# Peptides against a protein of PDB entry 2AZE, part 157

Target 1, 148 residues: chain A of PDB entry 2AZE
Amino acid sequence: AQECQNLEVERQRRLERIKQKQSQLQELILQQIAFKNLVQRNRHAEQQASRPPPPNSVIHLPFIIVNTSKKTVIDCSISNDKFEYLFNFDNTFEIHDDIEVLKRMGMACGLESGSCSAEDLKMARSLVPKALEPYVTEMAQGTVGGVF
Target 2, 101 residues: chain B of PDB entry 2AZE
Amino acid sequence: GRLEGLTQDLRQLQESEQQLDHLMNICTTQLRLLSEDTDSQRLAYVTCQDLRSIADPAEQMVMVIKAPPETQLQAVDSSENFQISLKSKQGPIDVFLCPEE

## One batch from the design tools (peptide; made by RFdiffusion4, then SolubleMPNN)

Design b1_p23_7_s1 (from b1_p23_7, 14 letters changed)
Fold by OpenDDE base, seed 5:
Structure b1_p23_7_s1 (fold): chain B 148 residues (1-148), chain C 101 residues (1-101), chain A 23 residues (1-23)
Amino acid sequence: as target 1 above (148 residues)
Amino acid sequence: as target 2 above (101 residues)
Amino acid sequence: SNKKKMEEFNQKFKRQQELVLLL
């Protein structure tokens, strides 16, 4: 009766909390993979070039990206100390964080969309601790969401 | 019975959550280690070419914003107002354009 | 280069606290 109802409410609460944590974990895993893969890529590139890239040619994390049509007129005002910026656009714009950039670069190996080749999955697994490998596999298979 | 079943479910969910917490701790630790590793941070960069995965500068204006931690970003994207506001408390904000070529 | 572009952009902003960007 009432006791069962209370337990069912609690059950649902816990299920939702688990779902939220699963989502958070997936994002954390993607970030980890993306970062490590990026670092690995750049390390390899620098080794091949036998030198670091010119400092002015790269953008270090963290950053955000704002893009809009080249036809868009942008009014920008800044404070004297550069602590405040205001951008006014006459049309729509997009904002992307650095993680999204990394994902679109393929640094997350397509795991973010479940579009992993066998090679992608192998790479993804290699970039996480052993304890996370099963979860990466589940992410690739789209089977995350079950109860442990 | 129903009560026993629910009780057992809650126990199982608790175990599942504990497992998740453990995995999350591992993951957050890894990210922290990455943030603390000087070499990793040195190598944590993209190029303008990489940014083309988001938008091609030939067709889109692409701005890069580098701001100190905890910078406040407010964006309004509506038919009547298209605005981005940035407010930093820890230092200056840097904004630059990705070159077309 | 990114840094150069940033510097140029920031210098422009430093000179003008309110700018209109036309691309």
Scores: peptide ipSAE 0.018, ipTM 0.854, DockQ to the pose 0.027
Fold by OpenDDE base, seed 3:
Structure b1_p23_7_s1 (fold): chain B 148 residues (1-148), chain C 101 residues (1-101), chain A 23 residues (1-23)
Amino acid sequence: as target 1 above (148 residues)
Amino acid sequence: as target 2 above (101 residues)
Amino acid sequence: SNKKKMEEFNQKFKRQQELVLLL
């Protein structure tokens, strides 16, 4: 009985770890797709314009976004060396990382929400190595999550 | 019996996890390749127009924070306190304001 | 104490209300 109990505990531990790794893998796939798609977009845009965008008009990754109402009063305190910042708001704010921005831009082809069109799915598949294509397909179909 | 069943399950789960690890390694390798490619990094940017997909500058103030790796960010968002703290160990932090349309 | 922390903060930080605009 004790042997079975020990193995059951181990089984549960492994199941939980697998679930976590599945989530991590999905995020990594989305990041890969988003990054490659972004690069592709910008490359194409620069080719069409025959010039790169003005340096001050773009924000290179990585970055973080903080947004709040225009009516929000912000008090910003900065260390002399700019190594430390403190922002005090009088109202709520939102924080977004660059990956979330890319997702909302559609750079992940809607794969993150399972809203891929046929064209989106085709694009997504084209941006990953062949070994990952089946997983991308499963993500699009919402079939990921089952235990192996 | 139950013992045999559990043993078999553990073996199968081990194989499944190994497959996941392999796929994750492929992904991390691809991301590393992107990070090492100078041209890709040059092209890894967004515009202010892109940022409007997150928040419209007409209604929202949008700040962009560029900080060195491993910068600590602490945020408090409650009815009584709204605060963001940033602390870098590897260099200065840059903060920009996205202009309105 | 909170007072001490605030004092330390004031010594290390300066307040700036102006942010650099993009573009």
Scores: peptide ipSAE 0.022, ipTM 0.858, DockQ to the pose 0.036
Fold by OpenDDE base, seed 2:
Structure b1_p23_7_s1 (fold): chain B 148 residues (1-148), chain C 101 residues (1-101), chain A 23 residues (1-23)
Amino acid sequence: as target 1 above (148 residues)
Amino acid sequence: as target 2 above (101 residues)
Amino acid sequence: SNKKKMEEFNQKFKRQQELVLLL
């Protein structure tokens, strides 16, 4: 009947919305872990060195990275107020955001790729509130996606 | 019947979504707390050595771009055009080059 | 065309080949 059809449409809509939210939550968790882990690493490093790094030797978040071959010729045009930039390359380039950098640094403990060791998982769990720990475990096992 | 089954499914999905929303709220709260903590923000940095995880400066040129929030970025990577365009509305854009070690 | 747009951009904006190096 028409009523059943309407409910089936609604069911599918809700399922898709949940799927999207699950993806968003996973990314948020990875960001939280990565940020906290980064801060912890740097705090420890500065304590061991008994001094902070030189100010111009570090890059604070947020940022993006652009890389290309050293052989690539780059032409850069900049507005007077530095509000606009145009880069022209003669070959291919890559763009990465800061979160991707943190992930590749291992700051997300390999959770993003399901490559967590037992120790990595322990670290990841320690960097989130208790309520999120079960979800972190599911992410590590690749079992996220079921109805809960 | 079929109608009853669908109704039950929708109720279960609603409960699942509510749980999901709760977890997301917890997570976003934690991220906000991090953003509000001055010491954490001071320590939220990477080094040129860290950037090697993306590309080795010995083989690749590595540029760092710091732009205000909501800066527009357009990139074209094709056989005929290789271009990046940046347009900020809130402030100046800073671009740095990571030196080779 | 893309070429025309780029030319217009270049007329309005400065060109720089060297970027600031991190210390």
Scores: peptide ipSAE 0.024, ipTM 0.854, DockQ to the pose 0.038
Fold by OpenDDE base, seed 1:
Structure b1_p23_7_s1 (fold): chain B 148 residues (1-148), chain C 101 residues (1-101), chain A 23 residues (1-23)
Amino acid sequence: as target 1 above (148 residues)
Amino acid sequence: as target 2 above (101 residues)
Amino acid sequence: SNKKKMEEFNQKFKRQQELVLLL
């Protein structure tokens, strides 16, 4: 009885850990797809233009984005060495990481929101190693975790 | 019995977790390879036009922050205070604005 | 408090610079 109880606790622990790892894996897959898709897009664009973009016209990863209404008043204080910044807003703002930007750009092929067309899924599969393709398919179908 | 059932469940869960670990290792390896590839990193960029997918500079101010690793960001967004604080230990922080069209 | 921290920062770091425009 006590042994069964201990095993039940362990079972629940493993189930939770698996759930966490599934979430982590999905995010890693999305990042991989997004990064490779971005690189592919830019490579193609530069090839067509026969030149790279101007240096100050692009933002290399990693970065974060802060946006607010154009009507928002912002006060900015900067240390002399630029190691410290303070922004004071008179209204609400939003913060986004670079991965979110890539997702909203469609670089993750809509896989993140379950809005993956057949073409999107084909692209997504092409950007991951063969071993990950089944999981990408499961993500697109919303059936992750149904195997066990 | 209950013991046999639980034992079998744990074995299946172990196999599932091992599979996940394997897949995660593959993903981590791929991401590392991307980070180590000079050409990939050179091409890992977005434009101001891309940033409009987040917010249109015609309606919103869009600010970009480039900071060294381990930079600390603190944000307060309440009715009484709207604040962002950045502290770097490894170098200067760069902040850019996306221009309006 | 956050307000206190902000005030302390503002007292120490008063330099304001224009943000660099992209493009």
Scores: peptide ipSAE 0.023, ipTM 0.855, DockQ to the pose 0.040; fails the geometry check

Design b1_p23_7_s2 (from b1_p23_7, 16 letters changed)
Fold by OpenDDE base, seed 5:
Order: C-alpha cells, then structure tokens, then sequence
Structure b1_p23_7_s2 (fold): chain B 148 residues (1-148), chain C 101 residues (1-101), chain A 23 residues (1-23)
C-alpha cells in the first residue's frame, strides 16, 4: 500500500541521516582524541624541558597548511585590512587543515584508518569520556555503521 | 505484516538516532570545554618539525595560514588556474612560512 | 583535490561555528 511505500521512504531517509551522523560523530571523536593527545604531548614535553617553547617556534591551532614546490611561483594579493588574500600559483599546491596534520602526526592514534595497535587503542580510549569508549572500540574494529 | 515490520524498524532507527545524538552532544561538549580551557589552548600547538609529516620544508614551501572563524576558503586547482582565495569576516588573516631547518 | 578540501573546510567551519576550535 501507499502507506508502506511512505514508510519505506522514511526508513531510507532515516538510514541516510544516521549514516551522516555516524560520520560526523567519528570525525568529532577523532578531533577530540587528536586535540587531547596533542595537548598531552606538549604538556609532557614542556615539563621535561621545564619551559615552554619559544613563541615564534610553534603554531597554535587553528590553522591550515599550504605547501607547494619551492620552484612554484606564488603571487599574493592582500587587502589593506588583511581580511582578504588571493594566492596565485603557477603550479599545483596542496591544502591541509590542522586535523589532517594532527592525524599524520599520529595524534589520532591511527584510529582514523583503523590501524590501531593495542597501545594506540588504549590511548584513544583514555582520551574520551566513558560513554564514547564503545564507539572508539567499534571504530578501531571497523564495525561502525551498525544500528544501535 | 509488512506494515508492522516497517513500523518496528522506524522505531528502532529512532532509538539509534537518539543514541547518536546523545553521543554527539557529549563529544561536542567536550570540544567546547577544550576550547574554553586556557591551558589546553596554550598547549594546542604544533611545531615546524611536526609539519614535516605533511611536507618537508627542505623540498617544498610550507605556508601556514591562521584565519579567524568563519573565514571563507576557496581553491581552484586546474591546468588553467591554481588559486587560493581567503575572505575573513571577523579579523585579519595571518600568513607565515615554515622555515627550513 | 584541493577544491574538495576547501569545500570540506568551509562546511566544517559552518557546522562548527559555535566552537572556537575549527579542527
């Protein structure tokens, strides 16, 4: 009946929404883990050094990275108030957000790729509230996407 | 029947979504708390050495862009045009180069 | 794809505008 068809459409809509929310949650978890792990790393490092690093030697979040060959010519146009930037390159470039940097640094413990060692997983779990630990486990196992 | 089955599925999906919403709220709250913690923000940094995981400044230019929230980023990467456009609404944009070791 | 990354960045920024961090 038409009612069944309507419910099937709704079912599919909900499934898609759940899938999207799962993806968002996973990203949020990764961000949380990466951030907390970074803070922990730096805290420990500063304690060992007994001083913070020079201010100009570090880059605080948030940021984005743009890299290109040293041979690439870059033309930059900047507005007077520095609210607007325009970069023109004569060759290809790459853009990376800060979370990607953190992931490549291993701050997400390999959870982003499901490549967690036992130690990595332990670290990841320790950096989230208890309520999120089961989900972290599922992410590590690659079993996310199931219906709760 | 079919109708009953679908109805049950929808109820289960609703419950699942509610659980997801709850978890997302927890996670978002944690991120907000981190953003509000002065010590965490002070320690939320990377070094140029860390950036080598992305690209080695010895081989490539590594540019760091610090833009205020709600900054619009546009990129064009084609054979005809290689361009990055940044438009901030809340303040000036800062650009730095990661020095070579 | 840089265009895709830019779009994702903008999307995240919009969704997380209430957050100070744009991770």
Amino acid sequence: as target 1 above (148 residues)
Amino acid sequence: as target 2 above (101 residues)
Amino acid sequence: DNKKKAEEFNKKAKKQQELVLML
Scores: peptide ipSAE 0.214, ipTM 0.893, DockQ to the pose 0.326
Fold by OpenDDE base, seed 3:
Structure b1_p23_7_s2 (fold): chain B 148 residues (1-148), chain C 101 residues (1-101), chain A 23 residues (1-23)
Amino acid sequence: as target 1 above (148 residues)
Amino acid sequence: as target 2 above (101 residues)
Amino acid sequence: DNKKKAEEFNKKAKKQQELVLML
């Protein structure tokens, strides 16, 4: 019946939307874990050193990094007010946002790949509210994707 | 029947979406709390050593870009053109290189 | 990949402006 067909279309639409939200939630969880873990690491490090790092030795979030071979020739054009930058490379480059950097640093405890140790998982769980712990566990197991 | 089954599915999906929204709200709240905490923001940094751990400056040039919010980033990466374009609307963009070890 | 990353970055900046502004 036409009514059933309409509902099936709606069902599919909702499923896709849920899938998108699941992805967004996972990313938010990873960000939360990464940020809290980073802050915790730095706090501990500064306490151990009994001093903060030199101001010019650290890069505060947010930031973006671009990396390329040292052999890559880069031409940079900058506007007078530094509002606009244009970089031309003679070879390939890579762009990474700060979150990706944190993930690669292990700040997300390997949860992003579902390849975290028991200790990493414990850390990850400790950095989120209790309500999110089950989801963190599912992420670690790679079982996220089902409908609640 | 089929209609009843679909109706039930839609109800369940609605509940699932509501749960996701709830969890997302929790996450965003936590992130906002971090952003509002002065000490946390002070400690929200990486070092050049951190960057070296993920991209060795001995082999790779590492450029750091600090841009104001809402800065537009465009990238072209093809055999014919390799380009990055940045356009800020809220202030100057700061670019610097991560020094080698 | 880089192009997509740039687009995603811009998209995130628009969707989560408040968070991006704060973090």
Scores: peptide ipSAE 0.253, ipTM 0.900, DockQ to the pose 0.401
Fold by OpenDDE base, seed 1:
Structure b1_p23_7_s2 (fold): chain B 148 residues (1-148), chain C 101 residues (1-101), chain A 23 residues (1-23)
Amino acid sequence: as target 1 above (148 residues)
Amino acid sequence: as target 2 above (101 residues)
Amino acid sequence: DNKKKAEEFNKKAKKQQELVLML
């Protein structure tokens, strides 16, 4: 019947939307864990040093990273007000956002790749509200994807 | 029947989506709280040493871009052209080079 | 060590010029 066909279309639509939201939720969880873990690390480090680091020695979020070979020639043009930049490279480069940097630093506890030790998982769980802990566990186990 | 089965599936999917929405709201709330906490923001930083996990400045040049929100970034990466363009609407852009050890 | 500004990359002295960004 036409009604059943319409419902099947709606079912597929909702399944796709849920899949998208699952991906978004996972990213949000990783961001939260990474941020809190970073803050915790730095807080501990500053306490041990009994002082904050020099202002020009740290990079506060948010930021973007660009890396290329040291042999790459870079030409840079800057507007008068520094509102506009143009970089020309003679070879390939890479761009990374701050979240990717944090992940590579291990701030997400390896949860992004499902490669968590027991201690990593414990840390990850401790950095999220109780309501999110089950989902963190599922991410670590690679069992996210089912409709629950 | 078929109709009842589909209806039940849709109800279950709705419940699942509501659960996801709830969890996402919790996450966004936590992230917002972090952004509103001045101490957390003060401690939300990396060092040049941390950036070595991305690329070692001994082998790679590492450039840091600090731009105001809503800054436009465009990149072209092809054999014929390698280019990055930045355009801010809210203020000046700061660019730093991570020094080699 | 302190960070350096990327203005040092301007080998052709193109600083303080208006730019046309490509789309």
Scores: peptide ipSAE 0.072, ipTM 0.869, DockQ to the pose 0.031
Fold by OpenDDE base, seed 4:
Structure b1_p23_7_s2 (fold): chain B 148 residues (1-148), chain C 101 residues (1-101), chain A 23 residues (1-23)
Amino acid sequence: as target 1 above (148 residues)
Amino acid sequence: as target 2 above (101 residues)
Amino acid sequence: DNKKKAEEFNKKAKKQQELVLML
């Protein structure tokens, strides 16, 4: 009885760890796909344009985005060394990290929501090492974690 | 029996976790390779046009924040307070607006 | 939720600061 109880505790512990690692792995995969896809897109675009975009027209990763209504009043306090910023808004705002931007751009091929077309899935698979392809497939099908 | 079943489950879970660890290592390695590739980093950018997928600058202001590694971000979004706090440890933070056009 | 996003940002920065911030 005690032996079984101990094993059940361990089982639950492992299940939780696996769940956490699955989430982390999925995010890593999405990042990899998104970054590689972005790089490929830009490489192709620059080749077509025969030049890179103007430096002031692009935002290199990493970054975060904050958006709010144009009518929102923003008070910004900056430390002397610019190490500290404080923004006060008189209305709601939204924060987005660079990965979210890439996802909304479609750079993750819709894999983040399991809404990949056949072409999207093909692209996603092509942007990861072979060992990760089965997991990408599972993500696209929404079957990750189904074994547990 | 119950014991045998649990033992088998644990073995399967162990194998699954090991596989996850392996896959995560592969992913991490790939990401490091990307970070170390100068050409990839040069091409790792978005445009203000891309940011329209988040918010249209015609209707909303879009602020871009370039923060060094290990920057601490805090946000408060309530009826009483709408605030963003950034604290960098490794250098100055750069903030700029995405133009409408 | 902005608070959640901020927390996730900090979490990622702590766990994957090298990878997340270099890319």
Scores: peptide ipSAE 0.248, ipTM 0.896, DockQ to the pose 0.373

Design b1_p23_7_s3 (from b1_p23_7, 16 letters changed)
Fold by OpenDDE base, seed 5:
Structure b1_p23_7_s3 (fold): chain B 148 residues (1-148), chain C 101 residues (1-101), chain A 23 residues (1-23)
Amino acid sequence: as target 1 above (148 residues)
Amino acid sequence: as target 2 above (101 residues)
Amino acid sequence: SNKEKAQEFNEKAKKQQELVLML
């Protein structure tokens, strides 16, 4: 009886750990797809252009975005070494990391929300190693974790 | 029996976790390869036009923050306090505005 | 919320570092 109870606890622990790892894996896959798709897009664009984009017109990863109304007053306090920043806003603002930006750009092919078209899914599969393709398919279908 | 069933479940879960670990290793390896590839690094960028998917600079102020790894980000968003705090450990933080068209 | 996003950002960064160390 005690042994069974211990095993049940262990089972639950493992299930929870697996769920966490699944979430982490999905995010890693999305990052990989988004990054590779972004690089591919830009490579193609630069090949078609007579020159690369002006250096000051592009934002290299990693970054975060903060947006707010143009009417919002922002006070910024910066340390002497620029290691610390403090922004005070008089109204609401939004924070977005670079991955979120890439997702909204469609770089993750809609896989993040399960809204992949057939073409999107084909693109997503093409941007991962073969071993990950089945998992990408499962993500698109929303069937990840169905075997557990 | 119950014990046998639980034992079998644990074996199956172990196999599943091992598969996940393997796939995660593949993913992390791919991401490291991307981060180490000079051409990929050069091409890993967005434009201000891309940022319009988040917010239009014509209507919103769009601030870009480039912070070194391990930078601590804190945000307070309440009726009486709207604040962002950044603390870097590895180098200076760069902040700039995305210009309008 | 922005607070939650900030927390998620920090936790994500930490977890990624842990994954690099573990895998």
Scores: peptide ipSAE 0.331, ipTM 0.903, DockQ to the pose 0.303
Fold by OpenDDE base, seed 4:
Structure b1_p23_7_s3 (fold): chain B 148 residues (1-148), chain C 101 residues (1-101), chain A 23 residues (1-23)
Amino acid sequence: as target 1 above (148 residues)
Amino acid sequence: as target 2 above (101 residues)
Amino acid sequence: SNKEKAQEFNEKAKKQQELVLML
């Protein structure tokens, strides 16, 4: 009985760890897909334009986006060395990281929601090493972790 | 029996975890390769037009924050306090607005 | 929430520092 109890504890520990790793892996896959897809898009666009965009017209990764109403009053305090920023808003705001932006742009091919089209899935698969393709398929089907 | 079942479960879970570790290593390796590719990094950008997928500059102010690695981000979003705090350890933080087209 | 996003950002940066450098 004690042996079984010990194994059950270990089983639960492993299940939890696996769940965490699954989440991390999914995020890594999405990052890889989104990044490669973004690079591919921009490369194609620059080729079509025969030149890169103006330097001040683009935002290189990494970045963070903050949006709020134009009516929102923002007070900003900046340290002398610009190492510290403090923003005070008089109303609600939203924060988004670069990955979220890429996802909303469709750079992750809708894989983040597990509802990508066949074409999106094909694109997603093409942007990862062969070893990751089965997992991408599972993500698209929403079947990740189904064995647990 | 119960013991045999648990033992089998643990073996299966071990294999699953090993597979996950392997796949994660592949992913991190790929990401490192991308980070080391100068051309990829040059092309790793979005435009203000792309940011419209988040918020339309015609309706909302869109602020872009370029923060060095290891920058700490804190946010408070309550009825009495709406605040963002950024603390960098490796360099200055750059902030700019995305213009309306 | 914004608070959660900030926390997630910090945790991700701490845990995956090299990845944050890349993306």
Scores: peptide ipSAE 0.317, ipTM 0.902, DockQ to the pose 0.335
Fold by OpenDDE base, seed 1:
Structure b1_p23_7_s3 (fold): chain B 148 residues (1-148), chain C 101 residues (1-101), chain A 23 residues (1-23)
Amino acid sequence: as target 1 above (148 residues)
Amino acid sequence: as target 2 above (101 residues)
Amino acid sequence: SNKEKAQEFNEKAKKQQELVLML
């Protein structure tokens, strides 16, 4: 019947939306874990050193990273007010946002790839509210995907 | 019947979506709390040593871009053109290099 | 050094201001 067909269309729409939200939630969880873990690491390091690092030795979030071969020739144009930049490279380059950097640093405890040890998982769980712990566990197991 | 089954499925999907929305709200709240915490923001930093996890400055040039919010970034990466353009609306853009150790 | 590279960028920027204006 037409009614059933309409409901099936709606069902499919909801399934797709849920899939999108699952992906977004996972990313938000990873961001939270990464940020808190970074802060915790730095706090501990500063406590052990009994001093903060020199101001010009650290890069505060947010930031963007661009890397390329040291042999790459780069032409840079900057506006007078430094509001505009143009970089021309003679070879390929890579751009990374701060979240990607944190992930590669291990700040997300390997949860982003499902490659976390028991200790990594314990750390990840400790960095989120209790309500999110089950989802973190599912992410670690790679079981996220069903109707949750 | 078929109609009853579909209706039940939709109800279950609605509950699942509501749960996801709830969890997402919790996450966004936590992230906002982090952004509002001065001490957390002070400690939210990486070092050039950390950036070696991305690319070793001995082999790669590593450039850091600090730009105000709402800065437009465009990149072209093709065999014919390799380009990055930045345009800020709120203030100056800061660009610096990680030194080779 | 970073300062030296910054200066290099600035010098190149001075020579390429017309390109920036096209952005």
Scores: peptide ipSAE 0.112, ipTM 0.876, DockQ to the pose 0.029
Fold by OpenDDE base, seed 2:
Structure b1_p23_7_s3 (fold): chain B 148 residues (1-148), chain C 101 residues (1-101), chain A 23 residues (1-23)
Amino acid sequence: as target 1 above (148 residues)
Amino acid sequence: as target 2 above (101 residues)
Amino acid sequence: SNKEKAQEFNEKAKKQQELVLML
């Protein structure tokens, strides 16, 4: 019947919305883990060091990274208020956000790719509230995506 | 019947979505707490050595962009032109090179 | 691609902001 068909459409719509939210939650969890892990690493490092890192040697979040060959010529135009930037390159460049950097550093414990060792998983679980631990486990196993 | 089954499914999906929203709220709350913690923000940094996992400064120029929230990023990467455009809404943008450069 | 990454960045930032505001 038409009513059943309408409900089927709504069902599919809700399933897609849930899928999108699952993806968003996974990313939020990865961000939380990566951030807390980074802070923990740096705290430990500074405690072991005789002095804090030099001011110009560290990059605080948030940031964006752009890399290109040292041979690449870059032209930069900046507005007077520095609200607008335009970069022109004569060759290929790469863009990376801070989260990508943290992931490549291993700060997300390999959870982003489902490549967690037992120790990585233990660390990841320790960096989230108890309510999120089951979800972290599912992410590590690659079993996220089902309706719960 | 089918109608009753679909109605039940929709109710279950609603409950699932509510649970998901709850978990997301917990996560966003944690992130907000981190953003409000001065010590955490002080320790929320990477080094140029860390950036070597992305690109080696010996071979690549590594440029750092510090932009305020809601900054628009546009990029064009084609044989005709290579371009990055940044437009901030909340404040000035800061750009600098890694010290190893 | 860089273009896609830039678009993804903008969309992600927008979604994150909206999520923070709504939750």
Scores: peptide ipSAE 0.348, ipTM 0.905, DockQ to the pose 0.284

